# Designs tried in a protein design run: peptides against a protein of PDB entry 5ONS. Part 4

Target 1, 181 residues: chain A of PDB entry 5ONS
Amino acid sequence: MFKKFDEKENVSNCIQLKTSVIKGIKNQLIEQFPGIEPWLNQIMPKKDPVKIVRCHEHIEILTVNGELLFFRQREGPFYPTLRLLHKYPFILPHQQVDKGAIKFVLSGANIMCPGLTSPGAKLYPAAVDTIVAIMAEGKQHALCVGVMKMSAEDIEKVNKGIGIENIHYLNDGLWHMKTYK

## One batch from the design tools (peptide; made by RFdiffusion4, then SolubleMPNN)

Design b2_p30_7_s4
Fold by OpenDDE base, seed 5:
Structure b2_p30_7_s4 (fold): chain B 181 residues (1-181), chain A 30 residues (1-30)
Amino acid sequence: as target 1 above (181 residues)
Amino acid sequence: KKEEEEKKKKEEQEELEKEGEERAKEAEAL
C-alpha cells in the first residue's frame, strides 16, 4: 500500500472528527481488535482531538496528537500502524517468517508460503482475510502488517504462492511520516 | 541505493530492538 507513498505528494487534507464519528470509530476498533478495549482510552484520550488524514488512492489515516494510529482504504477494515503495534503488540495475531524472508518483506514483497513453513518460521492458526503482525526469526518487533491470503492450514498443505499480502512494512512511506498534526 | 536502503532498514530495526529492551528493563524495574 505505501511502497511509493510520500507525505508531501500523497496527502490531500486533514479533517478533525466530530464526537459522534469518533464514538463510531472506537466501537469499530473494539469489534476488529477486542484486546484493544482496555487501552483505547490511553490510545485515544477523550480530551484529545481525533483527525483523519486523507491521502491519494482512498487511504485514510486515523491520528491523535499527531500520532498515526490506524489506516484504512476505501472504508475497508482498519489496520494498525507499525508504530502503534510496537507499543501494543497484542492488537494483532502474529505470524513469524524465517530469516531469509526478512529482506523481501522489507522490500514490500508479499510473503510466500515457504517463508512461513520453513525452519525458523512459526505459523499460527488464522483464517483468510485475517489481519496479522509479521514477526521475524530473531527479531522482537513486527516488520510488517499483512493480510492472510490463504488460511494457515492451506499454507501448510499447498506450500506455494502468496500466503500473506504485505500491506504496511518497516521503512515504507507510512513509517516515514512518523507524525502528522 | 538498494544496499543503502537495506542498511537503513536494518539500522532502524536494531534501534527499535534496543528501545524495546530499554522499555522492558524500565517496566521490570517498576
Scores: peptide ipSAE 0.024, ipTM 0.436, DockQ to the pose 0.026
Fold by OpenDDE base, seed 4:
Structure b2_p30_7_s4 (fold): chain B 181 residues (1-181), chain A 30 residues (1-30)
Amino acid sequence: as target 1 above (181 residues)
Amino acid sequence: KKEEEEKKKKEEQEELEKEGEERAKEAEAL
């Protein structure tokens, strides 16, 4: 999603959300990420304006006080930013890639099944289309936010092809955006 | 350029790991 993203080139506008829209988004976030509910008032304080940064390719970034929290494309599911995920690592289920996969993930490549089934990897139960945090062997913080393209069961069984789609990764264009006010 | 970018990505990940470990220690101390 953000492999060629540049803030100067790809941001179109920023809008402040109405209270009703914010309530709807909060409900959607709780539905997608039930574990976020106790933290949502800390992440999105009621006193603070919520903004959407609209980008090219129908990307929208949810922001509070300039912090980039979540993003979506074409009004699809919300994804946490890596910056938010590093603060609240429990927002997403985890998958771990091996050391060999790290360089590919950090290039924006999709995660291949062998990188999830190798001895240095850890594959946890997850359905297809589940948004996941991509951890790496010997790394503490998520390298990537991805989407399961196969179930964990199918990744293990088939062990071939794209297991997880790389959506947002460390040092992509969204990562470099840092803040937006 | 690619090697320098890969190096930068590794360094940034190592910095994040260090910050995470520091936060974990702080959380354990509270």
Scores: peptide ipSAE 0.021, ipTM 0.445, DockQ to the pose 0.026
Fold by OpenDDE base, seed 3:
Formats: structure tokens, C-alpha cells, sequence
Structure b2_p30_7_s4 (fold): chain B 181 residues (1-181), chain A 30 residues (1-30)
């Protein structure tokens, strides 16, 4: 999503949200990520304005105090930013790739099934279309936010093709967009 | 009691935020 993203070229505008819209978004975030509910008042304090940064390709980034928290495309599901996920690593279910897959993930490549089934990988139960944190062998922090393109069961059985779509990764254009006020 | 709990939650938040920023810096070095 953000492989060629640049803040100067790809940001269209920023809007401040109404309280009613913020409430709706908070409810959606709790629905998508039930484990976030106890933390949501820390992530999105009631006193702080919530903004949407509108980008090209129908990308929207949810921000509070200039921090980039979540993003979506075409009014689809919200994804946490890696910066938020590093603060709250439990927001997403994890999948772990082997060490050999790291360089490809960090280039924005989709995660192939062998990188999830090999020694050093860890594949956890997840349905297709589940938003996941991509961990790596020997690393403590998520490298990527992805979407399961196959179930974990099918990844194990088929063991070829794209297992997880790479949505957002370390050092992509969203990562380099540190803040937006 | 409630004020102490609110203070504790704020301190825990500030720690998580700090740790998250440290993790972000480490991740930028990858």
C-alpha cells in the first residue's frame, strides 16, 4: 500500500472529525480489535481532536496529536500503523516469518507460504482476511502489517504461493511519515 | 483511590508510549 508513498505527493488534505464520527470509529476499532478496548482511551484520549489524513488511492490515516494510529483504504477495515503496533503489540494476532523472508518483507514483497512453514517460522491459527502482525525469527518488533490471503491451515497444506499480503512494512512511505499535525 | 488509579494508568501509558518510541527507533535501524 505504501511502497511508493510520499507525504508531499500523496497527501490530499486533513480533516478534523466530529465527536459523533469519532464515537463511530472507536466502536469500529473495538469491533475489529476487541483487545484494544482497555487501551483506547490512552490511544485516543477524549480531550484530544481526532483527524483523518486523506491520501491518494483512497487511503485515510487516523491521527491524534499528529500520531499516525490507524489507516484504511476505500472505507475498508482499519489497520494499525507499525508505530502504534510497536506500542501495543497485542492489537493484532501474530505470524512469524523465518530469517530468510525478512529482506523480502522489508522490500514490500508478499509473504510466501514457505516463509511461514519453514524452521524458524511460527504459524498461528488465523482465517483468511485476518489482519496480522508479521514478526520475524530473532526479532522482537513487528516488521509488517499484513492480511492473510490463505488460512493458516491452507498455508500449511498448500505451502506455495502468497500466504500473507504485505500491507505496511518497516521503512515504507507510511513509516517515514512519522507525524502529521 | 480513584485518583491514584487514574495516576497509575497515566504513568503506565507514559511508559508504554516511551517504550513504543524506543521500539520505533530500533525498527528504523533495520
Amino acid sequence: as target 1 above (181 residues)
Amino acid sequence: KKEEEEKKKKEEQEELEKEGEERAKEAEAL
Scores: peptide ipSAE 0.040, ipTM 0.482, DockQ to the pose 0.508
Fold by OpenDDE base, seed 1:
Structure b2_p30_7_s4 (fold): chain B 181 residues (1-181), chain A 30 residues (1-30)
Amino acid sequence: as target 1 above (181 residues)
Amino acid sequence: KKEEEEKKKKEEQEELEKEGEERAKEAEAL
């Protein structure tokens, strides 16, 4: 999603959300990520204005106090930013790639099944279309936010092709934005 | 040459990851 994204070229505008819209978004975030509910008042304090940064390709980034929290495309599901996910690593189920896959993930490549089934990888139960945090062998922080294109079971059985779509990764255009006020 | 380029690309990606982890830790401390 953000492989060719630049803040100067791809940001169109920023809007401040009404309280009713913020409430709707909070409910959607709890529905998508039930484990976030106890933390949502810390992530999105009631006193703080919530903004949406509108970008090209129908990308929207949810921000509070300039922090980039979540993003979506074409009113689809919300994804946490890696910056939020590093603070709250439990928001998403994890998958772990081996050391050999790191270079491909950080290039914005989709994650191939062998990078999830090899020694040093860890594959956890997940259905197709599940949004996941991509961890790496010997690393503490998530490298990527992805979407399961195969179930974990099918990744193990087939062990070929795209297991996880790369949506957002370390050092992509969204990562480089850092903050937007 | 191809192995050296692949090694260099791997090292560059490992550095980018390390920088990412450091920046993440800094953001938690603030």
Scores: peptide ipSAE 0.029, ipTM 0.502, DockQ to the pose 0.063

